# Peptides against a protein of PDB entry 4PAS, part 24

Target 1, 39 residues: chain A of PDB entry 4PAS
Amino acid sequence: SVNQASTSRLEGLQSENHRLRMKITELDKDLEEVTMQLQ
Target 2, 39 residues: chain A of PDB entry 4PAS as posed
Amino acid sequence: SVNQASTSRLEGLQSENHHLRMKITELDKDLEEVTMQLQ

## One batch from the design tools (peptide; made by RFdiffusion4, then SolubleMPNN)

Design b1_p16_1_s1
Fold by OpenDDE base, seed 5:
Structure b1_p16_1_s1 (fold): chain B 39 residues (1-39), chain A 16 residues (1-16)
Amino acid sequence: as target 1 above (39 residues)
Amino acid sequence: VQERLQQVEEEIKKLQ
């Protein structure tokens, strides 16, 4: 149904949003380490 | 430092 397709799309976007947020947190830590090594 | 910076830049570029 149109509702099932909309729900599956939302779940896909939610999972990708979570993946991207986790990757941002990793990169922020990596930038902190690089910044500390440059000081 | 430089190799680690390059790795982070490559990872940022994969997210864009």
Scores: peptide ipSAE 0.036, ipTM 0.568, DockQ to the pose 0.046
Fold by OpenDDE base, seed 3:
Structure b1_p16_1_s1 (fold): chain B 39 residues (1-39), chain A 16 residues (1-16)
Amino acid sequence: as target 1 above (39 residues)
Amino acid sequence: VQERLQQVEEEIKKLQ
């Protein structure tokens, strides 16, 4: 149904959004480490 | 420093 296709698309976008947020947090930590090594 | 910076740049490039 149109509703099932819309729900599956939203779940896919929500899982990708969560993955990207976790990767941003990892990169922020990595940038902090590089910054500390430059001091 | 340089090797760690290169790793972070490669990770940013994979996210974009």
Scores: peptide ipSAE 0.038, ipTM 0.573, DockQ to the pose 0.045
Fold by OpenDDE base, seed 2:
Structure b1_p16_1_s1 (fold): chain B 39 residues (1-39), chain A 16 residues (1-16)
Amino acid sequence: as target 1 above (39 residues)
Amino acid sequence: VQERLQQVEEEIKKLQ
């Protein structure tokens, strides 16, 4: 159904959004470490 | 420092 295709697409976008948020948090920590090494 | 900065910049570029 159109609803099943829409829900599966939303679940895929939610999982990718979560993955990207976790990667942003990792990169923010990595940038903090580089910043501390430059001080 | 420079090598670690380059690694982080390359990872950011893969997300864009």
Scores: peptide ipSAE 0.036, ipTM 0.575, DockQ to the pose 0.046
Fold by OpenDDE base, seed 4:
Structure b1_p16_1_s1 (fold): chain B 39 residues (1-39), chain A 16 residues (1-16)
Amino acid sequence: as target 1 above (39 residues)
Amino acid sequence: VQERLQQVEEEIKKLQ
């Protein structure tokens, strides 16, 4: 159904949003490490 | 330092 396709698309976008947030947290840690090595 | 900076820049570029 159109509703099922919309729900599956939302779940996909939610999963991708979560993945991207986890990657931002990893990159923030990596930038902190690089910053500490430059001090 | 330079190698680690390059790795972070490559990861940022993959995210965008």
Scores: peptide ipSAE 0.037, ipTM 0.572, DockQ to the pose 0.047

Design b1_p16_1_s2
Fold by OpenDDE base, seed 5:
Structure b1_p16_1_s2 (fold): chain B 39 residues (1-39), chain A 16 residues (1-16)
Amino acid sequence: as target 1 above (39 residues)
Amino acid sequence: VEERLKKVEEEIEKLK
């Protein structure tokens, strides 16, 4: 149904949002490590 | 990453 397609799309986007937020956290940690190595 | 995150969040809010 249209509702099932919208729900599956929302769940996919929520999973991608989580993945992107985890990638930001990883990059922030890598940036902190590089910053400490340059001091 | 941030520009993709923004687009995903904007699409999530349209589906609620």
Scores: peptide ipSAE 0.300, ipTM 0.818, DockQ to the pose 0.941
Fold by OpenDDE base, seed 1:
Structure b1_p16_1_s2 (fold): chain B 39 residues (1-39), chain A 16 residues (1-16)
Amino acid sequence: as target 1 above (39 residues)
Amino acid sequence: VEERLKKVEEEIEKLK
């Protein structure tokens, strides 16, 4: 149904959102480490 | 990454 397709798309986007947020947190940590090494 | 995150969040809000 249209509702099932929308729900499956929402779940996929929520999973991608979580993955992207985790990647931002990783990059922020890596940037902090590089910043500390350059001081 | 941030620009993709923004697009994903905007699409999530349209599906609620």
Scores: peptide ipSAE 0.300, ipTM 0.818, DockQ to the pose 0.972
Fold by OpenDDE base, seed 3:
Structure b1_p16_1_s2 (fold): chain B 39 residues (1-39), chain A 16 residues (1-16)
Amino acid sequence: as target 1 above (39 residues)
Amino acid sequence: VEERLKKVEEEIEKLK
């Protein structure tokens, strides 16, 4: 049904949102480590 | 990454 397709799309986007937020956290940590090594 | 995150959040809000 249209509702099942919309629910599956929402779940996929929520999983992508989580992945993107985890990648930002990883990059922020890597940037902090590089900043500490340059001081 | 941040620009893609913003687009994903905007699409999530339209599906609620």
Scores: peptide ipSAE 0.304, ipTM 0.818, DockQ to the pose 0.974
Fold by OpenDDE base, seed 2:
Structure b1_p16_1_s2 (fold): chain B 39 residues (1-39), chain A 16 residues (1-16)
Amino acid sequence: as target 1 above (39 residues)
Amino acid sequence: VEERLKKVEEEIEKLK
């Protein structure tokens, strides 16, 4: 059904959103560590 | 990464 396709798309995007937020947090930490090493 | 995150959030909002 149209509703099942929309729900599956939403769940996939919510999983991608979580993955992207975790990647931003990882990169922010790596950037902080590099910044601290340059001080 | 941030520009992709923004597009994903905009698409999530349209599906709610």
Scores: peptide ipSAE 0.298, ipTM 0.816, DockQ to the pose 0.975

Design b1_p16_1_s3
Fold by OpenDDE base, seed 3:
Structure b1_p16_1_s3 (fold): chain B 39 residues (1-39), chain A 16 residues (1-16)
Amino acid sequence: as target 1 above (39 residues)
Amino acid sequence: VRERLLQTEQEIKKLE
């Protein structure tokens, strides 16, 4: 069904969005650690 | 990373 394809696409985008948010949080933490080591 | 995040948020909002 068109509805099943749209639901599976939405779930895929939601999982990717979550992964990208977690990667930003990781990079912000790594940047803080590097900044602290250079002070 | 941030540009792709914004793109996924826009695509999600279009499917809701």
Scores: peptide ipSAE 0.615, ipTM 0.904, DockQ to the pose 0.971
Fold by OpenDDE base, seed 5:
Structure b1_p16_1_s3 (fold): chain B 39 residues (1-39), chain A 16 residues (1-16)
Amino acid sequence: as target 1 above (39 residues)
Amino acid sequence: VRERLLQTEQEIKKLE
């Protein structure tokens, strides 16, 4: 149904959004570690 | 990464 397709799309976008947030957090941590090593 | 995050947030808000 149209509702099932919309729900599956929402769940896919929520999963992608979460993955992207986790990747930003990882990169910001790695950048902080490099910054501390250069001090 | 951040541009794609903003896009997913906007698409989520349209489906809620």
Scores: peptide ipSAE 0.615, ipTM 0.904, DockQ to the pose 0.967
Fold by OpenDDE base, seed 4:
Structure b1_p16_1_s3 (fold): chain B 39 residues (1-39), chain A 16 residues (1-16)
Amino acid sequence: as target 1 above (39 residues)
Amino acid sequence: VRERLLQTEQEIKKLE
């Protein structure tokens, strides 16, 4: 149904959003480590 | 990364 397709798309976007947030957190930690090594 | 995050947030908001 159209509702099932919308739900599956929402779940896919929520999963991608979560993955992107985790990647930002990883990059922020990598940046902190580089900053600490340059001090 | 941040631009794609913002895009997914806007697409989620349209489906809620």
Scores: peptide ipSAE 0.615, ipTM 0.904, DockQ to the pose 0.974
Fold by OpenDDE base, seed 2:
Structure b1_p16_1_s3 (fold): chain B 39 residues (1-39), chain A 16 residues (1-16)
Amino acid sequence: as target 1 above (39 residues)
Amino acid sequence: VRERLLQTEQEIKKLE
């Protein structure tokens, strides 16, 4: 149904959003480590 | 990364 397709799309976007937030957190840690190594 | 995050947040908000 149209509702099932919309729900599956929402779940896919929520999963991608979570993955992207985790990637930002990883990059922020990598940046902190590089900053610490250059001091 | 940040641009795609913002895009997903905007798409989520349209489906809620």
Scores: peptide ipSAE 0.615, ipTM 0.904, DockQ to the pose 0.940

Design b1_p16_1_s4
Fold by OpenDDE base, seed 1:
Structure b1_p16_1_s4 (fold): chain B 39 residues (1-39), chain A 16 residues (1-16)
Amino acid sequence: as target 1 above (39 residues)
Amino acid sequence: VRERLRKTEEEISKLQ
């Protein structure tokens, strides 16, 4: 149904959103470590 | 990455 397709799409987007947030956190940490090493 | 995040958040907001 349209509702089932929308729910599956929402779940996929929520999973991707979480993955992207985790990647941003990782990159921010890596940038902080590089900044600290250059000081 | 941040622009992709924004796009997913915008699409989530349309489905809720």
Scores: peptide ipSAE 0.614, ipTM 0.903, DockQ to the pose 0.973
Fold by OpenDDE base, seed 4:
Structure b1_p16_1_s4 (fold): chain B 39 residues (1-39), chain A 16 residues (1-16)
Amino acid sequence: as target 1 above (39 residues)
Amino acid sequence: VRERLRKTEEEISKLQ
């Protein structure tokens, strides 16, 4: 159904959103480590 | 990455 397709799309977007947030957190940590090494 | 995040958030907001 259209509702099932919309729900599956929402779940896919929520999982991708979570993945992207985790990647930002990883990159922020990597940047902090580089900053600390340069001090 | 941040721009892709913004796009997913915009799409989520249209489905809720």
Scores: peptide ipSAE 0.613, ipTM 0.902, DockQ to the pose 0.977
Fold by OpenDDE base, seed 2:
Structure b1_p16_1_s4 (fold): chain B 39 residues (1-39), chain A 16 residues (1-16)
Amino acid sequence: as target 1 above (39 residues)
Amino acid sequence: VRERLRKTEEEISKLQ
């Protein structure tokens, strides 16, 4: 059904959103490490 | 990455 397709799309987007947030956190940590090494 | 995050959040907001 259209509702099932929308639910599956939402779940996929929520998982991708979580992955992207985790990637931002990783990159922020990498930037902090580089910043400390340059000081 | 930040722009992709914004786009997923925007699409999530349309489905909720």
Scores: peptide ipSAE 0.613, ipTM 0.902, DockQ to the pose 0.976
Fold by OpenDDE base, seed 5:
Structure b1_p16_1_s4 (fold): chain B 39 residues (1-39), chain A 16 residues (1-16)
Amino acid sequence: as target 1 above (39 residues)
Amino acid sequence: VRERLRKTEEEISKLQ
């Protein structure tokens, strides 16, 4: 149904959103570590 | 990555 397709799309987007947030956090941590090593 | 995040958030807001 249209409702099932919309729900599955929303769940997929929420999962992707979470993955992207985690990737930003990882990259920001790695950048902080490099910054500390250069001090 | 940040622009992709913004686009997912925008699409989520249209489904809620």
Scores: peptide ipSAE 0.612, ipTM 0.902, DockQ to the pose 0.975

Design b1_p16_2_s1 (from b1_p16_2, 11 letters changed)
Fold by OpenDDE base, seed 4:
Structure b1_p16_2_s1 (fold): chain B 39 residues (1-39), chain A 16 residues (1-16)
Amino acid sequence: as target 1 above (39 residues)
Amino acid sequence: SFQLLQELNRLLDEKL
């Protein structure tokens, strides 16, 4: 059904969005550590 | 940082 395909696509995008947000948070922490080491 | 920007651009390019 079109609705099931749309729901599964949305769930996939939501999970990927979460993964990308976690990666951004990791890189932000790495940047903070480097910034502190340069001070 | 430049490294963060590069990684963000890489992640964006993988989604396009």
Scores: peptide ipSAE 0.049, ipTM 0.588, DockQ to the pose 0.040
Fold by OpenDDE base, seed 3:
Structure b1_p16_2_s1 (fold): chain B 39 residues (1-39), chain A 16 residues (1-16)
Amino acid sequence: as target 1 above (39 residues)
Amino acid sequence: SFQLLQELNRLLDEKL
């Protein structure tokens, strides 16, 4: 039970970390496009 | 401009 709760919490944090990394990558791409348009 | 900053903050909030 305690190990299962710790594993489920870690899996939740790993999935959220992956989601946030994907969002940062999208923002970086959008920033690059805006930067190219300003040159 | 202030309007541009507001729009950029809105877009950031939508991405996060």
Scores: peptide ipSAE 0.037, ipTM 0.502, DockQ to the pose 0.029
Fold by OpenDDE base, seed 2:
Structure b1_p16_2_s1 (fold): chain B 39 residues (1-39), chain A 16 residues (1-16)
Amino acid sequence: as target 1 above (39 residues)
Amino acid sequence: SFQLLQELNRLLDEKL
């Protein structure tokens, strides 16, 4: 149904959003480490 | 940092 297709698309976007947030958190940590080494 | 901004732009470009 249209509702099932919309739900599956939303779930895919939510999982990808989570993946991207995890990658941003990793990069932020790496940046913090580099910043600490430069101080 | 500039590096973080570049990586964020890369990730955005992969989604567009």
Scores: peptide ipSAE 0.048, ipTM 0.584, DockQ to the pose 0.040
Fold by OpenDDE base, seed 5:
Structure b1_p16_2_s1 (fold): chain B 39 residues (1-39), chain A 16 residues (1-16)
Amino acid sequence: as target 1 above (39 residues)
Amino acid sequence: SFQLLQELNRLLDEKL
């Protein structure tokens, strides 16, 4: 149904949003490590 | 950092 297609699209966007947030957190940690190494 | 900004821009470009 149109509703099933819309819900599946939203779930896909939510999972991708979560993946991107996890990647940002990883990059923030890598930046912290580099900052500590430069001190 | 410049690297973080580049990666964020890459991720944005993949969504456009």
Scores: peptide ipSAE 0.047, ipTM 0.584, DockQ to the pose 0.041

Design b1_p16_2_s2 (from b1_p16_2, 10 letters changed)
Fold by OpenDDE base, seed 2:
Structure b1_p16_2_s2 (fold): chain B 39 residues (1-39), chain A 16 residues (1-16)
Amino acid sequence: as target 1 above (39 residues)
Amino acid sequence: SFGLLSELNRLLDELL
């Protein structure tokens, strides 16, 4: 049970980490686009 | 790109 709870928590954290990395990459692109429009 | 992911990783390395 403890090992299963730890594994499920790790999988949740890994999926959230991936989601956040994708989101920051998207924001980086959006910021670049806005910056180019202001130049 | 502005390298925001690299900056994020740098900040995390300093925090943790």
Scores: peptide ipSAE 0.192, ipTM 0.704, DockQ to the pose 0.065
Fold by OpenDDE base, seed 4:
Structure b1_p16_2_s2 (fold): chain B 39 residues (1-39), chain A 16 residues (1-16)
Amino acid sequence: as target 1 above (39 residues)
Amino acid sequence: SFGLLSELNRLLDELL
């Protein structure tokens, strides 16, 4: 149904959003480590 | 942390 397709799309977008937020958090950590190494 | 996620969220809040 249209509602099922919309729900599945939203769930997919929420999953991708979570994945991307985890990646940016990892990059933040990596940047901090590089910064500490340069000091 | 440098708060990259917080900055991203701020930018999204401004756009949406």
Scores: peptide ipSAE 0.194, ipTM 0.706, DockQ to the pose 0.068
Fold by OpenDDE base, seed 1:
Parts: C-alpha cells; structure tokens; sequence
Structure b1_p16_2_s2 (fold): chain B 39 residues (1-39), chain A 16 residues (1-16)
C-alpha cells in the first residue's frame, strides 16, 4: 500500500509535469503569433 | 519559439 501510494503520487506528478510543459509550449507559440502580428 | 521551456529548465536547475 505504501509503494502503491508513492507510485500513484509520482505518476500524478509526471502527468502534471507533462501538462505544464505542454501549456508553456502553447503559450510560447501564442506569444510568437502575437509578436508576428504586431510586426 | 522564445525558448520558454529552456528558460524554465534553467530556473529549475538553479533551484534544485
């Protein structure tokens, strides 16, 4: 049970890490698009 | 891209 709780916590953190990396990549793209439109 | 992910990784490397 302790190992299962630890692995489930790690998997949750890994999925959130991936989500956040995808979100920052999206924001980078959106910023580039806005910058291009302003030039 | 502006390299925001690279900057994030840099900041994390400085904190950890």
Amino acid sequence: as target 1 above (39 residues)
Amino acid sequence: SFGLLSELNRLLDELL
Scores: peptide ipSAE 0.192, ipTM 0.704, DockQ to the pose 0.066
Fold by OpenDDE base, seed 5:
Structure b1_p16_2_s2 (fold): chain B 39 residues (1-39), chain A 16 residues (1-16)
Amino acid sequence: as target 1 above (39 residues)
Amino acid sequence: SFGLLSELNRLLDELL
């Protein structure tokens, strides 16, 4: 149904959003570690 | 942290 397609797409976007947020958090941590090593 | 996630969320809030 249209509702099932819409909910499945939203769930997919939410899972991808979570994955990207975790990745950017890891990059932030890695950048901080590199910065500390350069000091 | 440099707040990259907070900045990303801010930009998304302004766009959407």
Scores: peptide ipSAE 0.193, ipTM 0.708, DockQ to the pose 0.067

Design b1_p16_2_s3 (from b1_p16_2, 11 letters changed)
Fold by OpenDDE base, seed 3:
Order: C-alpha cells, then sequence, then structure tokens
Structure b1_p16_2_s3 (fold): chain B 39 residues (1-39), chain A 16 residues (1-16)
C-alpha cells in the first residue's frame, strides 16, 4: 500500500541518517586529533 | 566540534 511504501522509505532514511551521524562523529574526532598535533 | 549539530539532528530524527 502507499502507507507501507512511505513507512519503509522513512525507516530507510532514519537508518541512513544514523550511519551518517556516526561517520561525521569519526571525522570530527580525526580533525580534533590533527588540530591538536599542529599546536 | 559538530556536537550541537548532531544533537539537533538526533532530536529531529526522534520526532519522526
Amino acid sequence: as target 1 above (39 residues)
Amino acid sequence: SFGLLLEENLKLDKEL
């Protein structure tokens, strides 16, 4: 149904959003370490 | 850091 397709799309977007948050956190940590080493 | 941006993103995700 249209409702089932919309729910499955939302769940997919939520899972991708979580994955991207984790990658951003890792990159932020790496940037902090590089910045600290340059000081 | 991007901490505040990530907190806001997490809040919006929980509201959906």
Scores: peptide ipSAE 0.083, ipTM 0.634, DockQ to the pose 0.166
Fold by OpenDDE base, seed 2:
Structure b1_p16_2_s3 (fold): chain B 39 residues (1-39), chain A 16 residues (1-16)
Amino acid sequence: as target 1 above (39 residues)
Amino acid sequence: SFGLLLEENLKLDKEL
């Protein structure tokens, strides 16, 4: 149904949003470690 | 900060 398709799309976007948040957090940590090593 | 941006993003996600 149209409602099921909309719900599945929202759930997909929420899962991708979570994945991207985790990746950004990891990159931010890696950048901090590199910054500390260059000091 | 990126931390505050991520916290805001998490808040918005919970409101959906």
Scores: peptide ipSAE 0.078, ipTM 0.625, DockQ to the pose 0.170
Fold by OpenDDE base, seed 5:
Structure b1_p16_2_s3 (fold): chain B 39 residues (1-39), chain A 16 residues (1-16)
Amino acid sequence: as target 1 above (39 residues)
Amino acid sequence: SFGLLLEENLKLDKEL
């Protein structure tokens, strides 16, 4: 149904959003560590 | 850091 397709799309976007948040957090931490090492 | 931005993003995600 249209509702099932919309729900599956939302779940996919939520999963991708979570994955991207994790990647950004990791990169932010790595950048901070590099910045600290250059000081 | 992006901490506050990610915190707000997480909040918005929970509202969906």
Scores: peptide ipSAE 0.082, ipTM 0.630, DockQ to the pose 0.168
Fold by OpenDDE base, seed 4:
Structure b1_p16_2_s3 (fold): chain B 39 residues (1-39), chain A 16 residues (1-16)
Amino acid sequence: as target 1 above (39 residues)
Amino acid sequence: SFGLLLEENLKLDKEL
């Protein structure tokens, strides 16, 4: 149904959002380490 | 850091 397709799409977007948050956290850590090394 | 932005993103995700 349209509702099932919308729910599956939302779940996919939530999963991708979580993946992207993890990548941003890793990049933030790497940036902090670089910043510390430059000081 | 992006900590506060990530916290807000997490809150919005939980509301959906």
Scores: peptide ipSAE 0.082, ipTM 0.631, DockQ to the pose 0.166

Design b1_p16_2_s4 (from b1_p16_2, 11 letters changed)
Fold by OpenDDE base, seed 4:
Formats: C-alpha cells, sequence, structure tokens
Structure b1_p16_2_s4 (fold): chain B 39 residues (1-39), chain A 16 residues (1-16)
C-alpha cells in the first residue's frame, strides 16, 4: 500500500540519518587525532 | 554549535 511504502521509506531514511550521525562522530574523533598529531 | 545541530537532528528523528 502507499502507507507501507511511505513507512518503509521513512524507516530507511531514519536508519541512514542515524548512520550519518555516527559517521560524523567518527570524523570528529579522527579530526581530534590529527589535531593532536600536529601539535 | 554543530553538536547542538546533531542533538536537534536526533530529537527530530525520534519524533518521526
Amino acid sequence: as target 1 above (39 residues)
Amino acid sequence: SFQQLLEQNQLLDKQL
């Protein structure tokens, strides 16, 4: 149904949004490590 | 701050 397709799309976007937040946190850590190595 | 935007993003995600 249209509702099922919309729900599945939302769940996919929510999972990707979560993944991207986790990736940002990882990149922040990597940036901190590089910053420490340059000091 | 960027951290505040991430927190806001997380809150919005939980409301959906």
Scores: peptide ipSAE 0.281, ipTM 0.778, DockQ to the pose 0.168
Fold by OpenDDE base, seed 5:
Structure b1_p16_2_s4 (fold): chain B 39 residues (1-39), chain A 16 residues (1-16)
Amino acid sequence: as target 1 above (39 residues)
Amino acid sequence: SFQQLLEQNQLLDKQL
């Protein structure tokens, strides 16, 4: 149904959004560590 | 801040 397709798309977008936030947080941590090592 | 944008993004995601 249209509602099922919309729900599945939303769940997919939510999972990808969460994954991207986690990846950004990891990169920020890695950048902080590199910055500390260069000081 | 960028952290505040991530928190806002998370809050909006939970409201959906």
Scores: peptide ipSAE 0.283, ipTM 0.779, DockQ to the pose 0.168
Fold by OpenDDE base, seed 3:
Formats: sequence, C-alpha cells, structure tokens
Structure b1_p16_2_s4 (fold): chain B 39 residues (1-39), chain A 16 residues (1-16)
Amino acid sequence: as target 1 above (39 residues)
Amino acid sequence: SFQQLLEQNQLLDKQL
C-alpha cells in the first residue's frame, strides 16, 4: 500500500541518519588522535 | 556545539 511504502522509506532514512551520526563520531575521534600526534 | 546538533538530530529522529 502507499502507507507501507512511506513507512519503509522513513525507516530507511532513519537507519541512514543513525549510520551517518555514528560515522561523524568516528571521524571526530580520528581527528582528535591526529591533532594530538601533531602537538 | 556540533555535539549538541547531533543530540538534537537524534531527538528529532526519535519523534518520527
């Protein structure tokens, strides 16, 4: 149904949004480590 | 802060 297609799309976007937040946190940690090595 | 924006993004995601 149209409602099922809309729900599945929202769930996919929520999953990708969560994945991107986790990747940002990982990159922030990597940047901190590199910054410490350059000091 | 950027961390506060991530927390806000997470809160908005949970409201959907």
Scores: peptide ipSAE 0.278, ipTM 0.777, DockQ to the pose 0.170
Fold by OpenDDE base, seed 2:
Structure b1_p16_2_s4 (fold): chain B 39 residues (1-39), chain A 16 residues (1-16)
Amino acid sequence: as target 1 above (39 residues)
Amino acid sequence: SFQQLLEQNQLLDKQL
């Protein structure tokens, strides 16, 4: 149904959004480490 | 801050 297709798309977007937040957090940590090493 | 935006994004995601 249209509702099922919309729900599955939303779940896919939510999973990708979560993945991207995790990747940003990882990059922030890596940047902090580099910043600390340069001080 | 960018951290506050990530927290807001997480809260909005949980509301969907």
Scores: peptide ipSAE 0.285, ipTM 0.780, DockQ to the pose 0.166

Design b1_p16_3_s1 (from b1_p16_3, 9 letters changed)
Fold by OpenDDE base, seed 2:
Structure b1_p16_3_s1 (fold): chain B 39 residues (1-39), chain A 16 residues (1-16)
Amino acid sequence: as target 1 above (39 residues)
Amino acid sequence: MEEVRKKLEEVEKQIK
């Protein structure tokens, strides 16, 4: 159904959004460590 | 200096 396709797309977007947020947090930490070593 | 270069290289690899 159109509703099932919309739900599966939303779940895929939610999982990708979570993955991207975790990647941003990791990159922010790695950039902080580089910044601390340049000071 | 080498440690900073290595960390920057790992950050660049994760961005790509």
Scores: peptide ipSAE 0.021, ipTM 0.439, DockQ to the pose 0.045
Fold by OpenDDE base, seed 3:
Structure b1_p16_3_s1 (fold): chain B 39 residues (1-39), chain A 16 residues (1-16)
Amino acid sequence: as target 1 above (39 residues)
Amino acid sequence: MEEVRKKLEEVEKQIK
């Protein structure tokens, strides 16, 4: 039981970390495009 | 100008 709860928590943190990394990459691209259009 | 404004609004929407 303790090991299963720890594994499920780690999997949840890994999925959220992946989601946040994808969101950062999308925002960086959108900021680059806005910056290029202001030049 | 309007295209830049629209893209800035989409970035602001994604930050929230």
Scores: peptide ipSAE 0.022, ipTM 0.430, DockQ to the pose 0.044
Fold by OpenDDE base, seed 1:
Structure b1_p16_3_s1 (fold): chain B 39 residues (1-39), chain A 16 residues (1-16)
Amino acid sequence: as target 1 above (39 residues)
Amino acid sequence: MEEVRKKLEEVEKQIK
């Protein structure tokens, strides 16, 4: 149904959003550690 | 310097 396709698309976007947020958090930590070593 | 290079390499690996 149109509702099932919309739900599956939303779940895919939520999963990708979570993956990207976790990646940003790890990159921010790695950049902080690089910044601390350049001081 | 080598530790900074290693951390930068890990950041570059994560970006891809």
Scores: peptide ipSAE 0.022, ipTM 0.455, DockQ to the pose 0.046
Fold by OpenDDE base, seed 4:
Structure b1_p16_3_s1 (fold): chain B 39 residues (1-39), chain A 16 residues (1-16)
Amino acid sequence: as target 1 above (39 residues)
Amino acid sequence: MEEVRKKLEEVEKQIK
């Protein structure tokens, strides 16, 4: 149904948003460590 | 210096 397709799309976008937020947090931590080692 | 280079290479690998 249109509702099932919309729900499945929203769940996929929520999962991808979570994955991207975790990747950003990891990169921010890695950049902080590089910055600390350059000081 | 080598630790910084290694960590920067890890960051570059993750950006791809």
Scores: peptide ipSAE 0.022, ipTM 0.447, DockQ to the pose 0.045

Design b1_p16_3_s2 (from b1_p16_3, 8 letters changed)
Fold by OpenDDE base, seed 5:
Structure b1_p16_3_s2 (fold): chain B 39 residues (1-39), chain A 16 residues (1-16)
Amino acid sequence: as target 1 above (39 residues)
Amino acid sequence: MEEVRKKLEETLEKIK
């Protein structure tokens, strides 16, 4: 149904949003490590 | 210095 397609798309976007937030946290940690190594 | 350089290179490859 249209509702099932909309729900599935929302769930996909929520999953991708979570993945992107985890990637940002990873990059922040990598930048912290680079900063510590340059000091 | 070489150990630090290697670790920086490994970090840069993860960021890409």
Scores: peptide ipSAE 0.055, ipTM 0.668, DockQ to the pose 0.035
Fold by OpenDDE base, seed 2:
Structure b1_p16_3_s2 (fold): chain B 39 residues (1-39), chain A 16 residues (1-16)
Amino acid sequence: as target 1 above (39 residues)
Amino acid sequence: MEEVRKKLEETLEKIK
């Protein structure tokens, strides 16, 4: 159904959003470590 | 300096 397709798409987007947020947090930490080493 | 260079390279590869 249209509703099942919409729900499955939303779940996929939510999973990808979570993955991207975790990646951003990792990159922020890596940049902080590099910044600390350049000081 | 080499350690900092390596960490910068690793970070750049993660961004891609």
Scores: peptide ipSAE 0.068, ipTM 0.693, DockQ to the pose 0.045
Fold by OpenDDE base, seed 4:
Structure b1_p16_3_s2 (fold): chain B 39 residues (1-39), chain A 16 residues (1-16)
Amino acid sequence: as target 1 above (39 residues)
Amino acid sequence: MEEVRKKLEETLEKIK
């Protein structure tokens, strides 16, 4: 039970970490595009 | 200019 709760928490944190990394990459690309449009 | 404004607004909404 404790190990299952710990593994499920880790999997949740890993999935959220992945989601946040993808969001950062998207925002970086959007900022690049805005920068190009301002030039 | 309008395209830049729109893109900035879309980016700001994604940051929230």
Scores: peptide ipSAE 0.069, ipTM 0.694, DockQ to the pose 0.045
Fold by OpenDDE base, seed 3:
Structure b1_p16_3_s2 (fold): chain B 39 residues (1-39), chain A 16 residues (1-16)
Amino acid sequence: as target 1 above (39 residues)
Amino acid sequence: MEEVRKKLEETLEKIK
């Protein structure tokens, strides 16, 4: 029971970490595109 | 200019 709660929490944190990393990569690309258009 | 403005607005909405 305690191990199942700990593993489920870790899986949730890992999925959220992955989602946030993908969002950062998308924003970096969008900022690069805006920067290129301002040149 | 309007295309640049639109892309900047779309980026700002994604940051929120």
Scores: peptide ipSAE 0.068, ipTM 0.692, DockQ to the pose 0.044

